# Peptides against a protein of PDB entry 3T7K: the designs that were tried, part 224

Target 1, 248 residues: chain A of PDB entry 3T7K
Amino acid sequence: KAEKILARFNELPNYDLKAVCTGCFHDGFNEVDIEILNQLGIKIFDNIKETDKLNCIFAPKILRTEKFLKSLSFEPLKFALKPEFIIDLLKQIHSKKDKLSQININLFDYEINGINESIISKTKLPTKVFERANIRCINLVNDIPGGVDTIGSVLKAHGIEKINVLRSKKCTFEDIIPNDVSKQENGGIFKYVLIVTKASQVKKFTKLINDRDKNETILIVEWNWCVESIFHLNVDFTSKKNVLYQKK

## One batch from the design tools (peptide; made by RFdiffusion4, then SolubleMPNN)

Design b2_p29_7_s2
Fold by OpenDDE base, seed 1:
Structure b2_p29_7_s2 (fold): chain B 248 residues (1-248), chain A 29 residues (1-29)
Amino acid sequence: as target 1 above (248 residues)
Amino acid sequence: LDEYYEKIRKEIEEELKKIEEKEKELEKL
């Protein structure tokens, strides 16, 4: 059926997209449209797997979903596109009125607002955002909204090697892991990095660390600090936004 | 055909609204 529909075009584009969707196409596509997309070099996957070599995200805008945040870790992310790309493409293909010998849809017309070439270019870097920031080991409170597995999966995709989950009510100083990074010349290394949800946790962890390991560097942030760092593919250590405590 | 894809657009708008509501709840916690 798809072949018969596409036979009216003299040339078919190959978009070379391996994509996931977030905030769109929850019910997927019909079999004919999947086959049409496949013939155009558009393959949509339900889940993110490293083996699939994903290079595209479909979303209506920048989202804080696991899929969107992880898409910024693709190697590279080639395109971040609005779902209207697929809709308009399929409409044009199914249209009997368009005597077009060619599909005329440009990917660049469907870019997600705020995902510019500067962001896309950073996904071509050999390192991940937190790796570049000298953050390899973090402490994460167990009561984080969204859950430690989801948050941990996003952080790992962005270069966090070790995530230590802290039981906020029961943890001691011995439960807090150091950020074991060899001194690189060009960045402030924090010995202790923590993601917390509450001011009481800030007070607790700052006390535990300062009482046992005096004069060490501490960074305590909200999840939003990580999200902003991911959206920019850069950690700005000069910003106090979403930083709850910092000791250099 | 147009009706089918307009339905998909509405579903996207509804899904987006649900995501935004969840994100706002998470920012308050």
Scores: peptide ipSAE 0.316, ipTM 0.838, DockQ to the pose 0.894
Fold by OpenDDE base, seed 5:
Structure b2_p29_7_s2 (fold): chain B 248 residues (1-248), chain A 29 residues (1-29)
Amino acid sequence: as target 1 above (248 residues)
Amino acid sequence: LDEYYEKIRKEIEEELKKIEEKEKELEKL
């Protein structure tokens, strides 16, 4: 059926998109529209898998969803597009009134506000954002909103290798893992990196670490510190925003 | 056709509202 609909066009674009959607298209597409999109080189996947070589995200705006945050780890992210791209494309294709010999939809007209070329360019780097920041192993409190699995999955996509989940009320110093990275000349390495949810956890962990390992470097942050680092694809260690405790 | 895609647009607006509500709840925690 899609072939008959597309036969009115002399040439079909190949957009070469392998995409996921977030904040849009929850109910998916009808079979005809999926077939049309496939013929235009647009493949939409339900879930992120590394094997699919995803290069695109559809979202109405910048979102803090798992899919959106993980899309910034694509290698590379080629396009971050508004859902209106798909809507306008399908409308044009199904329109019987338009004597259009060609599909005239430009991807660049549908860019998500705030995902600029600078961000896209950083997704071409050979390293992940937390890898570049010398953060390999983190401690994560078990009471984090969104859950440790979702948060952990996002952090792993961005170069965190090991996530240690802390039972905040019961944990001891021995439960806290060090950030085991070799000293690189160009960056302050924190021996202990922790993501926490409340001030009482800051007080607890700072005491536990300082009592047992007095001279070590500590970074305690909120989840928002990670989110801001992901959105910029850069860790700014000069910023105090979302940093709860820092010892250099 | 227009009605079908207007439904999709409304669904996006509703989904976005749910996400924003959830994000606000997470910011308050």
Scores: peptide ipSAE 0.315, ipTM 0.837, DockQ to the pose 0.832
Fold by OpenDDE base, seed 2:
Structure b2_p29_7_s2 (fold): chain B 248 residues (1-248), chain A 29 residues (1-29)
Amino acid sequence: as target 1 above (248 residues)
Amino acid sequence: LDEYYEKIRKEIEEELKKIEEKEKELEKL
């Protein structure tokens, strides 16, 4: 059925998109539209898998969803597009009025606001954002909104190798893991990195660490610090935004 | 055809509203 619909066009574009959707197309597409999109080189996947070599995200805007945050870890992310791209494309294809010999839809007209070429270019880097920041091992409180599995999965996609989940009420100093990165002579490496939700946790962990491991470097941040770092694909250690405690 | 895709646009707007509400609730924690 899709072939008969597309046969009216003399030339078909190949968009070469392997995409996931977030904040759009929750109910998916009808079988005909899926087949049309596939013939145009647009493949939509339900979930992110590394094996699929995903290169595109569809979303109405920048979102804090797991899919959106993970899309910034694609290798590379080629396009971050508004859902209107698919809508306008399918409308044009199904339109009987337009004796269009060609499909006239440009991907660049549908870019998500705030995902610019500077961000896209950073997805071509051989390293992940937290890897570049010398953050390999983190401590994560167990009461984090969104859950440790979701948050942990996003952090791992962005180069964190080890996530230690802290039972905030019961943990001791021995439960806190160091950020075991090779001492680069010239890099401000934090020995202890923690993501927390409350000021009481800051007081607890700073005391535990300072009492047992004096003079070590500590970074305690909110989840928003990680989100902002992901959205910029850069960690700004000069910013105090979303930093709850820092000891250099 | 136009009605079908306008329905899809409306569904996206409704989904976006739900996501934004959930994000605001998470930021209050």
Scores: peptide ipSAE 0.313, ipTM 0.837, DockQ to the pose 0.835
Fold by OpenDDE base, seed 3:
Structure b2_p29_7_s2 (fold): chain B 248 residues (1-248), chain A 29 residues (1-29)
Amino acid sequence: as target 1 above (248 residues)
Amino acid sequence: LDEYYEKIRKEIEEELKKIEEKEKELEKL
């Protein structure tokens, strides 16, 4: 069926997209449309797998979804596109009214607002955002909204190797892991990095660490600090936004 | 055909609303 629909075009574009969707196309595509998209070099996947070499995300805007946050870790993210790209493309292909010899859809007209070339360029870097920030091992409280698995999966996609889940009420100093990174000559390395949800956790962890390891560096942040770092593909250690405690 | 794509647009709007509601709840914590 798809071949008969596409046979009216003299030349077919190859978009070379391997994409996931978030905030759009929850019901997926019909069999004809998915085959049309496949013939145009557009492959849509239900889930993120490293083996698929994903290079595109479809979303209506910047979202805080797991898929969106992980898409910024693609190697590279080539395109972040609005769902209207697919809609307009399929409409043009199915339109019998237009004696269209060619498909006239430009990917650049469908870019997600706020995902600019500066962000896309950073996805071509050989390192991940938290790797560049010298954050390898973090402590995460178990009561974090969104769940430790989702948050942990996003953080790992962005270069955090080890996530230690802290049982906030029961944890001791011995349960807190250090951020074990090699000293780079010019990089402020925090020995203890923690993501917390409330002020009582800040008080607890600062006391535990300072009582047992008085001279060490501590960074305690909210999840929003990680999200902002991901959206910019850069960690700004000069910003106090979403930082709950910092000891240099 | 138009009805099918209008359904997809409405689905996107509804999904966005749910995401935004969830994000607002998380910002209040």
Scores: peptide ipSAE 0.312, ipTM 0.834, DockQ to the pose 0.695

Design b2_p29_7_s3
Fold by OpenDDE base, seed 5:
Structure b2_p29_7_s3 (fold): chain B 248 residues (1-248), chain A 29 residues (1-29)
Amino acid sequence: as target 1 above (248 residues)
Amino acid sequence: LDEYYKKIKEEIEKELKKIEEEEKKLEEL
């Protein structure tokens, strides 16, 4: 059926998109539209898998969803597009009135606001954002909103290798893992990195660490610090925004 | 056809609103 619809065009573009969707197309597409999109080199996946070599995200705007945050870890992210791209494309293809010999839709007209070329260029780097920041092992409190699995999955996609989940009320110093990275000359390495949700956790963890390992470097941040770092694909250690405690 | 894609747009707007409400609740925690 799709072939008959597409036969009116002399030439078909190949967009070469391997995409996921977030904040759009929850109910998916009908079989004909999926077949049309496939013929145009647009493949939409339900979930992120490394084997699929995803290069595109569809979203109405910048979102804090797991899929959106993980899309910034694609190698590379080629396009971050508004859902209107697919809508306008399918409308043009199904239009019987337009004697269109060619599909005339430019991907660049549908870019998500705030995902610029600077962000896209950073996804071509051989390293992940937290890897570049010398953050390999983190401590995460178990009461974090969104859950440790979702947050942990996002952090791993961005180069964190080990996530230690802390039971905030019951944990001791021995439960806290060090950020085991080799000292590189350029960049402050924090021995202890923690993501926490409240001031009482800051007081607890700072006391536990300082009482047992008095001279070590500590970074305690909110989840928003990680989100901002992901959105910029850069960790700014000069910023105090979303930093709850820092000892250099 | 226009009605079909209008519904898709309306669904996107509803989904976005839900996500924004959830994100706001998470920021308030």
Scores: peptide ipSAE 0.362, ipTM 0.862, DockQ to the pose 0.782
Fold by OpenDDE base, seed 2:
Structure b2_p29_7_s3 (fold): chain B 248 residues (1-248), chain A 29 residues (1-29)
Amino acid sequence: as target 1 above (248 residues)
Amino acid sequence: LDEYYKKIKEEIEKELKKIEEEEKKLEEL
């Protein structure tokens, strides 16, 4: 059926998209539309897997969803597109009125607002955002909204190697892991990096660390600090936004 | 056809509102 629909076009574009969707197309596509998209080089996947070599995200706007945050870790992310791209494409293809010899839809007209070329270019870097920031090992409180697995999965996609989950009410100093990064002479490395949800946790962890390891560097942030770092594909250590405690 | 894709747009708008409400609740915690 898809072949018969596409046979009216003299030339078919190959978009070369391997995509996931977030905030759109929850019910998926009908079999005919999936086949049409496949013939146009558009493959949509339900979940992110490294093996699929995903290069595209469909979303109505910038979202804080796991899929959206992880899409910024694609190698590279080629396109971040609005769902209207697919809708307009399929409308044009199914239209009987237009004796269109060609499909006239440009990917660049459907870019997600705020995902610019600067962001896309950073996805071509050989390193991940937290790797560039010298953050390899973090401590994460177990009461984080969204859950430690989801948050941890996003952080790992962005270059954090080890996530230590802290039982915020029961943890001791011995439960806190150091950020085991070889001291580069010129890099501000924090020995202890923690993601917390409450001011009481800041007070607890700062006390535990300072009582046992008085001279060490500490960074305590909110999840929003990680999100902003991901959205910019850069960690700004000069910003105090979403930083709860910093000791250099 | 137009009605079918209109429904898809309406679904996206509903899903987006739900996500925004969930994100707002998470920021308030």
Scores: peptide ipSAE 0.363, ipTM 0.862, DockQ to the pose 0.839
Fold by OpenDDE base, seed 1:
Structure b2_p29_7_s3 (fold): chain B 248 residues (1-248), chain A 29 residues (1-29)
Amino acid sequence: as target 1 above (248 residues)
Amino acid sequence: LDEYYKKIKEEIEKELKKIEEEEKKLEEL
């Protein structure tokens, strides 16, 4: 069916997109539209797998969804596009009135607002955002909204190697892992990095660490600190936004 | 065809609204 629909075009673009969707196309596509998209070099996947070499995300805007946050870890992310790209493309293809010999849809007209070339360029870097920030081992409280698996999966995609889940009510100093990073020449290394949800946790963990390891560096942040770092593909250690406690 | 893609746009708007409401609840926590 798709071949008959596409036969009216003398030339077909090859977009070379391997994409996931978030905040759009939850019900997927019909078989004909999937076949059309495939003929145009557009492959849409239900889930993120490293083996698929994903290079694109479809979303209506910047979102805090797992898929969106992970898309910024693609190697590289080539395009972050609005769903209107697919809609307008399929409309043009199905239109019987357009005497168009070619499909005239430019990917650049459908870029997600706020995902600029500076962000895209950083996805070509050989390192991940938290790796560049010397954050490889973190402590995560078990009562984090969104769940430790989702949050942990996003953090791992962005270069955190080890996630230690802390049982907020029962944890002791011995349960807190150090951020074991070799001294790199550039940037502050925090020995203890923690993601917490409550002021009571800040008080608890600062006390536990300072009582047992008094002279060490501590960074305690909200999840929003991680999200902002991902959206910028850069950690700004000068910003106090979403930092609950810092000891240098 | 126009009705089909209109429905898809409406579904995207509904899904987006749901996501925004969920994200807002997580920030208030």
Scores: peptide ipSAE 0.361, ipTM 0.862, DockQ to the pose 0.831
Fold by OpenDDE base, seed 3:
Structure b2_p29_7_s3 (fold): chain B 248 residues (1-248), chain A 29 residues (1-29)
Amino acid sequence: as target 1 above (248 residues)
Amino acid sequence: LDEYYKKIKEEIEKELKKIEEEEKKLEEL
């Protein structure tokens, strides 16, 4: 059926998209539209797998969903597009009125607001954002909203190798892992990095670390610090935004 | 065709509203 619909066009574009969707197309597409998209070089996947070499995200805007945050770790992310690209493309293809010799839909007209070429260019770097920031090992409180598995999966996609889950009420100093990284020249290396949710946790962890390891560097942040770092594909150590405690 | 894609747009708006409500609840915790 798709072949008969596309036969009216003299030339078909190859968009070369391997995409996931977030905040759009929950019910998917009908079989004919999937086949049409496939013939145009648009493949949509349900889940993120490294083996699929994903290069595109569809979303109505910047979202804090697991899929959106992980899409910024693609190698590279080529396009971040609004769902209107697919809608307008399929509308043009199904239109009986116009003797269209070609499909006239440009990917660049459908870019998600706030995802610019500076962000896209950083996804071509050989390193991940937290790797560049010398953050390899992080401590995460077990009562974090969204759950440790989801948050941990996003952090790992962005170069954090080890996530240590802390039981906030029962943890001791011995439960806190150091950020074991070799000194690179241009980064403030923090020996202890923690993501917390409450002011009581800041007081507890700062006391535990300072009582046992008084001269060491500490970074305690909110989840929003990680999100902002991902959205910029850069860690700004000069910013106090979403930083709860810092000792250099 | 127009009604079908109108429905898809309405579903996107509903899904987006749900995501925003969930994000707001997570920020209040």
Scores: peptide ipSAE 0.359, ipTM 0.861, DockQ to the pose 0.842

Design b2_p29_7_s4
Fold by OpenDDE base, seed 1:
Structure b2_p29_7_s4 (fold): chain B 248 residues (1-248), chain A 29 residues (1-29)
Amino acid sequence: as target 1 above (248 residues)
Amino acid sequence: LDKYYEEIKEKIKKELEEIEKKEKELEKL
């Protein structure tokens, strides 16, 4: 069916998109529209897998969803597009009134607001955002909203190698892992990095660490610190935003 | 055809509203 619909065009674009969707197209597409999109070089996947070499995300705007946050780890992310791209494309293709010899839809007209070329360019870097920040091992409290698996998956996609889940009520100093990173020439290395949810956890972990390892560097942050770092694809150690405790 | 894609736009709007509610709830925690 798709071939008969597309036969009216003398030339078809090849968009070369391997995409996931978030905040749009939850019900998927009908069989004809999937076939049309495939003929235009647009492949939509249900889930993120590294093997699929994903290069695109569809979303109505910047979102804090797992898919959106992980899309900023694509190698590279080529396009972050509004769902209107797909809608307008399919509308134009199904339109019998348009004597168009070609599909005239530009990807650049559908960019997600706030995902600029500076962000896209950083996805071409050989390193991930937390790797560049010398954060490879973190401690994560088990009561984090969104769950440790989702949060952990996002953090790993962005270069955190080891995630230690802390049982907030039962943990001791021995349960806290160091951020084992070799001294790089540029940037403060924090020996202990923790993501927490409550002020009581800050008090607990600062006490445990300072009582047993008094002279070491500590960074305690909210999840929002990680999110902001991902959205900028840069860690700003000068910012106090979402930092609950810092000892240099 | 137009009706079908307008229904898709309305579904996207609802899905976004649900995500934004969940995100706001997580920020208050």
Scores: peptide ipSAE 0.435, ipTM 0.885, DockQ to the pose 0.831
Fold by OpenDDE base, seed 5:
Structure b2_p29_7_s4 (fold): chain B 248 residues (1-248), chain A 29 residues (1-29)
Amino acid sequence: as target 1 above (248 residues)
Amino acid sequence: LDKYYEEIKEKIKKELEEIEKKEKELEKL
């Protein structure tokens, strides 16, 4: 059926998109529209898998969803597009009135606001954002909103290798893992990195660490520190925003 | 055809509103 619809065009573009959607198209597409999109080189996946070599995200705006945050870890992210791209494309293809010999839709007209070329260029780097920041092992409190699995999955996509989940009320110093990275000359390496939700946890963990390992470097942040670092694809250690405690 | 795609746009708007609501609830925690 799609072939008959597309036969009116002399040439079909190949967009070469392997995409996921977030904040749009929850109900998916009908079989004909999926077939049309496939013929145009647009493949939409339900979930992120490394094997699929995803290069595109569809979203109405910058979102804090797992899919959106993980899309910034694609190698590379080629396009971050508004859902209107698909809508306008399908509308043009199904339009019987337009004697269109060609599909005339430019991907650049549908870019998500705030995902600029600077962000896209950073996704071509050989390293992940937290890898570049010398953050390999983190401690995460178990009471974090959104859940440790979702947050942990996002952090792993961005180069964190080990996530230690802390039972905030019951944990001791022995439960806290060090950030085991080799000292590189350029960049403050923190021995202990923790993501926490409240001031009482800051007080607890700073005491536990300072009582047992007094001279070591500590970074305690909110989840928002990670989100901002992902959105910029850069960790700014000069910023105090969303940093709850820092000892250099 | 136009009605079908307008319904899709309305669904996207609702999905976004639900996400933004959840995000605001998580920021308050």
Scores: peptide ipSAE 0.433, ipTM 0.884, DockQ to the pose 0.842
Fold by OpenDDE base, seed 3:
Order: structure tokens, then C-alpha cells, then sequence
Structure b2_p29_7_s4 (fold): chain B 248 residues (1-248), chain A 29 residues (1-29)
């Protein structure tokens, strides 16, 4: 059925998109529209897998969803597009009125606001954002909203190798893992990195670390610090935004 | 055709409202 619909066009574009969707197309597409998209080089996947070599995200805007945050770890992310791209494309293809010899839809007209070429260019780097920031091992409180598995999966996609889950009420100093990284020249290396949710946790962890390891560097942040670092594909150690405690 | 794709746009709007609601609930915790 798709071949008959597309036969009216003299030339078909190849968009070369391997995409996931977030905040759009939850119900998916009908079989004919999936076949049309596939013939135009647009493949939509349900889940993120490294083997699929994903290069595109569809979303109405910047979102804090697991899929959106992980899409910024693609190698590279080529396009971040609004769902209107697919809608307008399919509308044009199904239209009987226009003797269109070609499909006239440009990907660049559908870019998500706030995802610019500076962000896209950073996804071509050989390293991940937290790897560049010398953050390899992180401590995460077990009562974090969204759950440790989801947050942990996003952090791992962005170069954190080890996530240590802390039971906030029961943890001791011995439960806190150091950020074991070799000194690179240009970064404040923090020996202890922690993501917390409450001021009581800041007081507890700062006391535990300072009582046992008084001269060491500490970074305690909110989840929003990680999100902002991902959205910029850069860690700004000069910013106090979403930093709860810092000792250099 | 137009009605079908307008219904898809309305579904996307509702999905976004649900995501934004969940995000606000998580920020309050």
C-alpha cells in the first residue's frame, strides 16, 4: 500500500534517521505510515539500545524524561526534532490535491527550541560529559525521586561508571565511595561526589566525611545539577546553581 | 486526513501535560 502512495513522487528523500520518541506518539503509527517512514529512511525504535546507532530524538520540547536525557549521549545526536516533522511529512504524502513531483519537508525547520549546533557538536566528542568533568564514581541517596535505576541509567549513559546507592538513615562513612580518577590538568577533581534530596543529608554526609577525611574535596549536588550539566553537555564548576555543598 | 492528524496533535498535548504534572510532583518531594 505504501509503494502505491509513494509512486506519485519522482524522487524520495533519504532522511537517515534512527529515532526514539518522548512526549509524543505514545500510540505509535499505523502499518502504512510506518512503511512510508521506513522507505524515507526514518526508523522509529521503542527503546534506546547502543547497537541501533540512534541519531535522532522526537519531542515537542526539551524534556527531563529518561529518553530525552539519554538522547544527548548519542554518538552523535544528529537531530532533535519536533513531532510536527512527521505529521507534516505524512500529511503531504497522503495529500491527493498536489501534483507534487517531490517531497518538500526540511528537517532544519523542525528543530527543538534550545537544542543548538553547540550542543549537537559536543555529541561528536569522543568522551561523555561526566567523563570530561572527571566524575567516574558517584554516591546516590536511595530516596531520590524518579528512582535509583532510572537516574542511574541516565548517569551511566553520560559517562559515570559506578553508582553507589546510599541508605540515607543507616549509612556510615565506610559506605561512601571515593571518585577514583587520575588527575587531569584542567578539572577540580572532587574525591567525594554525592547526589542528595534533603538538607539533613547534606549535614549528615558533610559531618561523616569531614570527621574521617578532613582535608578532602567534596561535591554535594541536587539531581537538577546533573540535568543542567546534561542539557549543556558541560559541567560548570564555577556555578553554585543546584550545588548544596562544595569544598575545594 | 486533517482530522486524524489533529487528533494526534491533541494526544501529544495531553501526553506533555501528564509529563509536566509528574515532573512537578517529583520536584515537590
Amino acid sequence: as target 1 above (248 residues)
Amino acid sequence: LDKYYEEIKEKIKKELEEIEKKEKELEKL
Scores: peptide ipSAE 0.431, ipTM 0.883, DockQ to the pose 0.838
Fold by OpenDDE base, seed 2:
Structure b2_p29_7_s4 (fold): chain B 248 residues (1-248), chain A 29 residues (1-29)
Amino acid sequence: as target 1 above (248 residues)
Amino acid sequence: LDKYYEEIKEKIKKELEEIEKKEKELEKL
């Protein structure tokens, strides 16, 4: 059926998209539309897998969803597109009125607002955002909204190697892991990096660390600090936004 | 055809509203 629909076009574009969707197309597509998209080089996947070599995200705007945050770790992310791209494409293809010899839809007209070329270019870097920031090992409180698995999966996609989950009410100093990064002479490395949810955790962890390891560097942040770092594909250590405690 | 894709647009709008609601609820925690 898809072949018969597409046979009216003299030339078919190959978009070369391997995509996931977030905030759109939850119900998926009908079989005919999936086949049409496949013939146009648009493959949509339900979940992110590294093996699929995903290069595209469909979303109505910038979202804080796991899929959206992880899409910024694609190697590279080629396109971040609005769902209207697919809708307009399928409308044009199914239209009987247009004796269109060609499909006239440009990917660049459907870019997600705020995902610019500067962001896309950073996805071509050989390193991940937290790797560039010298953050390899973090401590994460177990009461984090969204859950430690989801948050941990996003952080790992962005270059954090080890996630230590802290039982915030029961943890001791011995439960806190250091950020085991070789001291580069010129890099601000924090020995202890923690993601917390509340001020009482800041007070607890700062006390535990300072009582046992008085001279060490500490960074305590909110999840929003990680999100902003991901959205910019850069960690700004000069910003105090979403930083709860910092000791250099 | 137009109606079908307008229904898809409306579904996307509703899905987005639900996501935004959940995100706001998580930011308040």
Scores: peptide ipSAE 0.433, ipTM 0.884, DockQ to the pose 0.892

